Peptides against a protein of PDB entry 6NYY. Designs and how they scored, part 131

Target 1, 212 residues: chain A of PDB entry 6NYY
Amino acid sequence: KHFEQAIERVIGGLEKKTQVLQPEEKKTVAYHEAGHAVAGWYLEHADPLLKVSIIPRGKGLGYAQYLPKEQYLYTKEQLLDRMCMTLGGRVSEEIFFGRITTGAQDDLRKVTQSAYAQIVQFGMNEKVGQISFDLPRQGDMVLEKPYSEATARLIDDEVRILINDAYKRTVALLTEKKADVEKVALLLLEKEVLDKNDMVELLGPRPFAEKS
Target 2, 212 residues: chain A of PDB entry 6NYY as posed
Amino acid sequence: KHFEQAIERVIGGLEKKTQVLQPEEKKTVAYHQAGHAVAGWYLEHADPLLKVSIIPRGKGLGYAQYLPKEQYLYTKEQLLDRMCMTLGGRVSEEIFFGRITTGAQDDLRKVTQSAYAQIVQFGMNEKVGQISFDLPRQGDMVLEKPYSEATARLIDDEVRILINDAYKRTVALLTEKKADVEKVALLLLEKEVLDKNDMVELLGPRPFAEKS

## One batch from the design tools (peptide; made by RFdiffusion4, then SolubleMPNN)

Design b2_p23_3_s2 (from b2_p23_3, 13 letters changed)
Fold by OpenDDE base, seed 4:
Structure b2_p23_3_s2 (fold): chain B 212 residues (1-212), chain A 23 residues (1-23)
Amino acid sequence: as target 1 above (212 residues)
Amino acid sequence: MSYIAPFDADQEEFDKLLSLLDV
């Protein structure tokens, strides 16, 4: 208990006990986090879920906590599933509410960054080719791009394609699993915090063998 | 870890990122 709380404090920050969400906001957060949790549950290369919470911490209104695998090398397929898991919150909001909230901004930023990294840094795109360039850091002087404007446009186009593919995959998955997303969201609204065991009780065992 | 950001996040930045999606 004490050790888990210490890890949560390091990763998620201190619980903001003073931040009371309005009922509608709390509902939005619950479905958002349920989207992450369910996407991660049914994607083979997603990290194992440890905890999902709708209690505000640090800068977040809710979170899903995963146990990262000790992995240093990622395949394109693994990165795609991670993108889908990251989009799970936004997609859940779309499916259940038909509206966009600013709550998914950080997730979209992460997905965008991942897509650019795959194409520009990791050379994982066939059209762009086997290139590896450093992405400009926010605030760095736009150093001369080591590639032409035509290449820059190609990169942007391929990034959009990759993100759209991840989004469509996530929409398909969470539409199929819509009832499961709702079950998780409703239980979150009741308990505020769910663990892996709660997810197993709701959804059954995760369909992918945990590499022990 | 994934999380939902506060609703008061920069809307302009959000819209820019969203524009990358064709949905």
Scores: peptide ipSAE 0.040, ipTM 0.617, DockQ to the pose 0.891
Fold by OpenDDE base, seed 5:
Structure b2_p23_3_s2 (fold): chain B 212 residues (1-212), chain A 23 residues (1-23)
Amino acid sequence: as target 1 above (212 residues)
Amino acid sequence: MSYIAPFDADQEEFDKLLSLLDV
């Protein structure tokens, strides 16, 4: 309750600048958010959905809110599912509209960040190996990279591979669940806000046991 | 879109990483 209220206050404080979206823009946002919601619903290691909204708040045109798992350790599989969930909005737009909007810029940034972290910080890539490079702290003049130019190229290549794999996985998932994405999007256009109960009514119970 | 990804805490660290990688 208190955590939900705190999030609502942070989100609600941003409601004061309601941007009026055109109907076509609102439709795009609905399918984008439905993509996030459905991807999260059918990915085992994704966080549970709490709320999805197409009401513009602050700088955002819509959002999906998830309950983060209180965990300190993440597997490669968990991080992949999170990447896929993050790509769900962009992939939904591609599937339904055959076009890409600027609305996914922040999602792409987050996915890119996660991919680099997995490869250069967590040692999760076999080709790059069990390496971990510390990120420079604020104020540290990083004069030199701790790795060679050849290693930098390898890292860049492996990051692209990882992101592309996550993208393909998300495309496969949301193509399979295309009817579910549309159900969620259409209900969003009607109600503007959906909760977990609405999702259960539309899609049935989430197929993964929520670890309490 | 406010995707509450737990990675917001790492945004600053990531921006630093990107700067380091000259991406």
Scores: peptide ipSAE 0.048, ipTM 0.562, DockQ to the pose 0.105; fails the geometry check
Fold by OpenDDE base, seed 2:
Structure b2_p23_3_s2 (fold): chain B 212 residues (1-212), chain A 23 residues (1-23)
Amino acid sequence: as target 1 above (212 residues)
Amino acid sequence: MSYIAPFDADQEEFDKLLSLLDV
């Protein structure tokens, strides 16, 4: 509760300083955020949605806020659902607008990072094998890879496969739930901010029990 | 603890802001 309020305060502070979105841009953000929200809503291992907003905050044009589960270990399925949730915005844009925006760049980065982590750090890929290597930090020049170029290529291929699988899964989900994405987007355009209760009213209760 | 998935090109700035939250 206190942390959420702190985040809201920080976000709200940034919102006051941010330029109002143009209608078309606002629409894009609404559908993008709706994609995240709906993906998270219908993915079992996604974190519960707390809030979704299309009010700009600093450099951000909108956001979906989630309550993470208190866990130390993540399964491959959990990570996949998180990837799908993260792709939800991009996929929504694809479904509704057939275009890519810069707003999804960070999402794609996160998904990419997650995919690499799964394959390289967590050993979650059978083809690559049970390996665990440190990923380069942002800005670190990878001078020496602890594995062969062949392995590097394999990793890259498997990362792409994983991302594509997550993407396809997200496309399938949001296509099935296209009407729900639109409902959320339209309501966002009206209210600018939605909470969990708004989502429940709009979509019904989340199909998955929220692990408190 | 909550996290935010933003629609933006610069998550790093937001992450920095979050780090400033004395939580």
Scores: peptide ipSAE 0.046, ipTM 0.566, DockQ to the pose 0.075
Fold by OpenDDE base, seed 1:
Structure b2_p23_3_s2 (fold): chain B 212 residues (1-212), chain A 23 residues (1-23)
Amino acid sequence: as target 1 above (212 residues)
Amino acid sequence: MSYIAPFDADQEEFDKLLSLLDV
């Protein structure tokens, strides 16, 4: 209990008991978080879901908490599935409401950062090649890019391709699992917080063996 | 299989990236 609360504080911040969401906003958050949760549930390389909540915390209106695997190496496939999980909220909103909300802005930023890192730091893109350069840290003097403008454009293009691929993958997944997203969202609206056991009861066991 | 070795990138930056991917 104390450890979970500590993790919740670190990830979600303090519960803002004072933030009263309108019913329609709360519905949007529920479907958004359900998108994250369901994407993570059905993606092989996604981290195991621990908790999903639509109780506003810190700057977030809701969250899905995952248990990261203890690993030192990350594959491109793992990073892709993480990107898909991160896009799950936005994609869910699109599928169910046909609209974009500002709630997904942080997710899009995270996905963008991940995509750039994969291409420019980790050499995971064949077109850009096995290059690794440090992304300018916030506050570092933008040193001259160690690559040509043509390379910069190529990087930008490949980042967009990667994000779009992750997006399409997420759309396909959550469209297939649309009924599951709705089940999770509706249960979230009822319970406000779901754990792994709630998800198992609702969706069945996660189809991927959790490597202990 | 392309993999990321934390030692090939600034571990701190990698950890930061991972933290940013927390949904």
Scores: peptide ipSAE 0.020, ipTM 0.486, DockQ to the pose 0.036

Design b2_p23_3_s3 (from b2_p23_3, 12 letters changed)
Fold by OpenDDE base, seed 3:
Structure b2_p23_3_s3 (fold): chain B 212 residues (1-212), chain A 23 residues (1-23)
Amino acid sequence: as target 1 above (212 residues)
Amino acid sequence: PSYIAPFDADKEEFEKLLSLLDT
């Protein structure tokens, strides 16, 4: 118990007990985090969920803690599931509230970065082809793009297609599992923190064997 | 090592993931 709490403090930062969320904001966070949790639960290649919390820590209003898989190679399918899990919060907000909040900005950024990496770095798009270019790091002078403006437009279009596909997949999943999202959200509003055992009690065992 | 995906969390873990893909 003490060791786990110490790790949580180091990784999650100090609980900002002073940041009192308005009830409506807390509700939004609960459904957002529930979306991530449920998406991760039912996506094969998502990282296993360890903990979900709606207690603000650091810059986050809520968080989900995952155990990453020890792997060095990722397939296109694995990256897609990770994108869907990342979109789970935004999609949950849309399903339950019909609105977009600023809370999903970081998730959208991560999804966008992943999509560009798949197409430009990993050559995972058939239309763009088996190309690999270094993505400019934040702060690096954008060196001349090694491809034409036409190719740049194609890349942008294919990125949008990939993100939209991931979004649609997530909408389909969380719509199917809407009752589960609500169960998790409501329990989060009650307990503020859920662990893996709570999720098993609510949703049953994760349908994918944890490859230890 | 576990990672926290905070609502608005740091790019560091995603960058770490990308770095693993480059190896």
Scores: peptide ipSAE 0.077, ipTM 0.552, DockQ to the pose 0.079; fails the geometry check
Fold by OpenDDE base, seed 4:
Structure b2_p23_3_s3 (fold): chain B 212 residues (1-212), chain A 23 residues (1-23)
Amino acid sequence: as target 1 above (212 residues)
Amino acid sequence: PSYIAPFDADKEEFEKLLSLLDT
């Protein structure tokens, strides 16, 4: 417990006990985090969930904590599942509220970055081909792209396709598991913090063997 | 080492990124 709290403090910052969410905001956060949690639970290549919280920390209004697998190589399928897990919060908001909030900005940024990396850095797109370029860092003068404008447009199109595919997959999953998302969200509203054991009690054991 | 996925709120970047999702 003490070690986990220490890691959480380092990564997530200190709990802002003074930041009180409005009930509607708290509900939104609960369903958002429930979306992440449930998506991660039912996606084979998602990282194992350690903790989900709707208590604000640092700049976040809520968070999910994961234990990454000790792997250095990722397949396209693995990256897709990770994208879907990352989209789980946004998709949950859409399913339950029919609206989007700014809360998913970081998730969308991560998904976008991952999609570009897959296509431009890892050569995982058949149309773009086996290319590997460095993505411009934020703030770097967009120096001359090592590829044509036509290639740039193709990359952008394929990134959009990949993100949309991940989004549709996540919508399908969380629609199927809508009742589970609601169970997790409601319990979050009650307890504010859930761990892996809480998830097992609600959803049953995760259907994928954890490589211990 | 574990990682945290936070719930954040930056509107401008969010709108830009949403354009990629065709939603």
Scores: peptide ipSAE 0.146, ipTM 0.642, DockQ to the pose 0.392
Fold by OpenDDE base, seed 2:
Structure b2_p23_3_s3 (fold): chain B 212 residues (1-212), chain A 23 residues (1-23)
Amino acid sequence: as target 1 above (212 residues)
Amino acid sequence: PSYIAPFDADKEEFEKLLSLLDT
């Protein structure tokens, strides 16, 4: 509780009261965040939602806040669900608006990074094999890849496959839960900020036991 | 610690925000 309040204060302190989103933009943000929220709600291995907001903060137009599980080891399934949750915003935009916005860029980056990590670092891809290589840090030109160009192409292909699979899974989920996404989005447009209780009231209890 | 998934037009600012949350 104290930590949540501290985060709210820090996050609240950065509320740019001055950034008035255009109604259409606000709508986009609402559905985007609703996508994240709903995806997280119905994915077993997604982190529990704490808060979802469409109040701009800094350069962020909205956010979903999650409580991470204290976990050291992640399964492929867990990582997939996280990818799906991360894609939830983009997928929601596609479902409801049929368009892509720049707001999902960070999400796509995260998903991409996760996919590469799964394939290259964690050896979670059968085609690539049980390999583990360090991913280049942001800005580091990978001058020498420890693997062949053929392997690089394979990695890239498998990354795309993984991302596409996650995307399709997310599309399927949010299409099934389209009404829920809309409910959340509409409520966001009304309240601007939703917490877990709001989600419970709106969607019912999360189908998965929250590991406290 | 909680994390935030932003709808962000500017990644850098969000990262800065996250860094502030971790302090």
Scores: peptide ipSAE 0.130, ipTM 0.612, DockQ to the pose 0.075
Fold by OpenDDE base, seed 1:
Structure b2_p23_3_s3 (fold): chain B 212 residues (1-212), chain A 23 residues (1-23)
Amino acid sequence: as target 1 above (212 residues)
Amino acid sequence: PSYIAPFDADKEEFEKLLSLLDT
């Protein structure tokens, strides 16, 4: 308990008890976080869910917390599932509300960064090829891109393709599990915080063996 | 209003790489 609270404080910041969300905003947050939670639940390579909360912390209005696997190497499949999990909030909002909110901006940024890294750093894209270049560090002279403008365009295109693929995968998943997303969202609105046990009670055991 | 995306506390190196991409 103490360790979890410490992690929550470090990652999520202090609970902003003073931040009062309107009921509609709270509902949006609940479905957003439910999207993350459910996506993570049903994606094989997603990290195990520890906690999901719609209590505002720091700059966040809600969050889903996962326990990362102790690993140094990530596969393309793992990164894809992580992207899908990250998109889960946005996709949930679209499925249930048919609208885009600014709340998903950070998620989209993270997905974009991940996609870019996969293609230009990890060589995970067949069209771009087995290339890896260091991203210019802040303060390093903008070294001329070690690739042609044509390659730059190709990279951009492939990044978009990868993001779209992750998005479509997430849409398919959360559409299939729409009832589960709603169950989680409704329970979040009631309890504000759910743990893994709540999720198991609500959805059944996670279908993937947690490598303990 | 920002949503806190799923936390991965142990992927600091990966997150650092991602942060470099945002610059």
Scores: peptide ipSAE 0.057, ipTM 0.522, DockQ to the pose 0.138

Design b2_p23_3_s4 (from b2_p23_3, 13 letters changed)
Fold by OpenDDE base, seed 2:
Structure b2_p23_3_s4 (fold): chain B 212 residues (1-212), chain A 23 residues (1-23)
Amino acid sequence: as target 1 above (212 residues)
Amino acid sequence: MSRIAPFDADQEEFDKLLSLLDV
């Protein structure tokens, strides 16, 4: 509990308990977070869910917290499932509301960054090949790309393909689990915060063994 | 099983950020 709260404070900032979400906004957040939670629940390589909340923290209106695995190496499958989990909120909003909110912007950024990293840094794309380039850091003048414009276009195309594949996978998953997303969202609207036990009670045990 | 290279510091930060999916 205290450790989780400390991590939450470091990552999410201070709870903005004074920020009252409008009912419709709160509903949107609940379904968004439920999307993350359910995606993470049913993706084998996703990190275990610790907490999901629709209480605003820092800059966020809600969050899903996961226990990261202590690993230095990630597989393509792991990264894909993480991308899907990250897309879960956006996909949930689309499934239930047919709209895009600004809440998914950071998620899309993260997914985009992950996709570029996979293709450009990790050499995970067969078409792009075994290349590894440093992605520009925030504030670095990208003076010269270490690759041709043709390669840049290829990278961009393959990034889009990867993101779209992750998106489609997430849509398929959350469509299949639509009732579960709704259950989680409704319970979030009631409790505002759910833990792993709440999820187990609601959805049953996570179908994947938690890698300790 | 494609074992992938160690995370750059940026990826570790990314992974930490993935521990909390913010809305």
Scores: peptide ipSAE 0.015, ipTM 0.510, DockQ to the pose 0.039; fails the geometry check
Fold by OpenDDE base, seed 4:
Structure b2_p23_3_s4 (fold): chain B 212 residues (1-212), chain A 23 residues (1-23)
Amino acid sequence: as target 1 above (212 residues)
Amino acid sequence: MSRIAPFDADQEEFDKLLSLLDV
């Protein structure tokens, strides 16, 4: 109990018990988090879901907690599935509401950062080639790009392609699993917090063998 | 070697890129 609460505090921050979501906001958050949860459930290389919550914590209106894998090496396929899982919230909002909210802004930033890292740090793009350079950190004065403007444009184009591919994959998945997203969202609105067992009851066992 | 804009500009570039996604 105390250890789980400590982990939750580190990941989600302190529960803002004083932050009351409006009913429509709560609904949006429920479908957003359901999108993450369902995407993570049906993507092979996504991290196993531990908990999904629509109780506001810190700056977040909801969160999904995953079991961190002690994995130091990621394949391109694994990174793609992680991108898709991260896009799951936004895609769910699009499917169910036909609109996007500011709630997905952090997810979009994470996806974008991941895409750039894959292309410019990990050399995972065939067109850009086997280049590796450090991405500027927020607040770093980047004085000189180690590549031409033409290469910069190529990188930006390939980043866009990668993100769009991840988005399309997520749209296809959550459209196929639309009924499952609805089930999870509705149960979230009822219980506010779901665990892995709730997900198994709703969706059946996760179709991928957890490496025990 | 092109001048890399401050990280804030890179973030703006990221944000701009995000705005251009067919998403």
Scores: peptide ipSAE 0.008, ipTM 0.531, DockQ to the pose 0.102
Fold by OpenDDE base, seed 1:
Structure b2_p23_3_s4 (fold): chain B 212 residues (1-212), chain A 23 residues (1-23)
Amino acid sequence: as target 1 above (212 residues)
Amino acid sequence: MSRIAPFDADQEEFDKLLSLLDV
């Protein structure tokens, strides 16, 4: 309990008890977080869900917390599933409300960053090839891109392709699991916070063995 | 075989950010 609360404070910040969400906003957050949670549940290489909450914390109106695996290496498949999980909120909003909110902006940024890293740092794209460029860190002088403008355009195109592929995969998954997303969202609206056990009770055991 | 990418500082930050998927 105390350790979880400490982690929650470090990751999510202090609960903003003062932020009263309107019922419709709270509903949007619930379906958004349910999208993340369900995507993470049914993606093999997603990190295990620890908690999902629609209680505003820090800058977020809700969150899904996952336990990162202690790993030093990531596969392309792992990164793809993480991208899909990150897109889960936005995709849920699209499926249920036919609209996209500003809440997905940070998720899109994360997905975009991951896609660029995969292509330009990790050499995971066949068209771009086995290149590894240091992405300029925030605050580093914009060193001249070590590649041509043609390569830059190719990178941008392949990033879009990768993001779109992850998006389509997420749409397919959450469309298939639409009823599960709704169940999670409705339970979130009732309980405001769900843990792994709530998810198991609601959806059954996660279909992937937790690699110990 | 799927290419394994090393975990770097940017990926570490990304992974930390992914530990909390926030709206």
Scores: peptide ipSAE 0.015, ipTM 0.517, DockQ to the pose 0.040; fails the geometry check
Fold by OpenDDE base, seed 5:
Structure b2_p23_3_s4 (fold): chain B 212 residues (1-212), chain A 23 residues (1-23)
Amino acid sequence: as target 1 above (212 residues)
Amino acid sequence: MSRIAPFDADQEEFDKLLSLLDV
């Protein structure tokens, strides 16, 4: 209990018990978080879900907590599944509400950053080739790009392709699992917080063996 | 001649890519 609360504070910040979401906002958050949770449940290389919450914390309106794998090496397939999981919230909102909220901005940023890193740092794109350049950090003055404008355009095109592929994969998955997303969202609206056991009761055991 | 794109332009392109994901 105390250790879990400490981890939750590090990941989600302090619970803002003072921010009462409107019922419609709370519903949107529930389906958003359910999208992340269900995507993570049915993606082989996603991290195991520990907790999902629609209780506002810090700047976040909800969160899904995952057990990070102690991995130093990631495959292209693993990074794709992580991108899909990150897109799960946005895709859920689209499927259920036909509208997009600003709540997914940070998720889109993470996905975009991951796509650029795969292409320009990890050499995971065949068209761009085996290049590895340090991405400028936010706030760094980049005086010179180590590649041509033609290469920059190619990188941008391939980033867009990769993100679109991840998006389409996530849409296909959550459309197939739409009933499961609904079950999780409705239970979130009732309990506000779900753990792994709640997910097992709703969806059955995760179809992938947890690497011990 | 490596065009000095101010980081702001890369951020703008990044934000533009993000905006394309918002559509």
Scores: peptide ipSAE 0.009, ipTM 0.522, DockQ to the pose 0.065

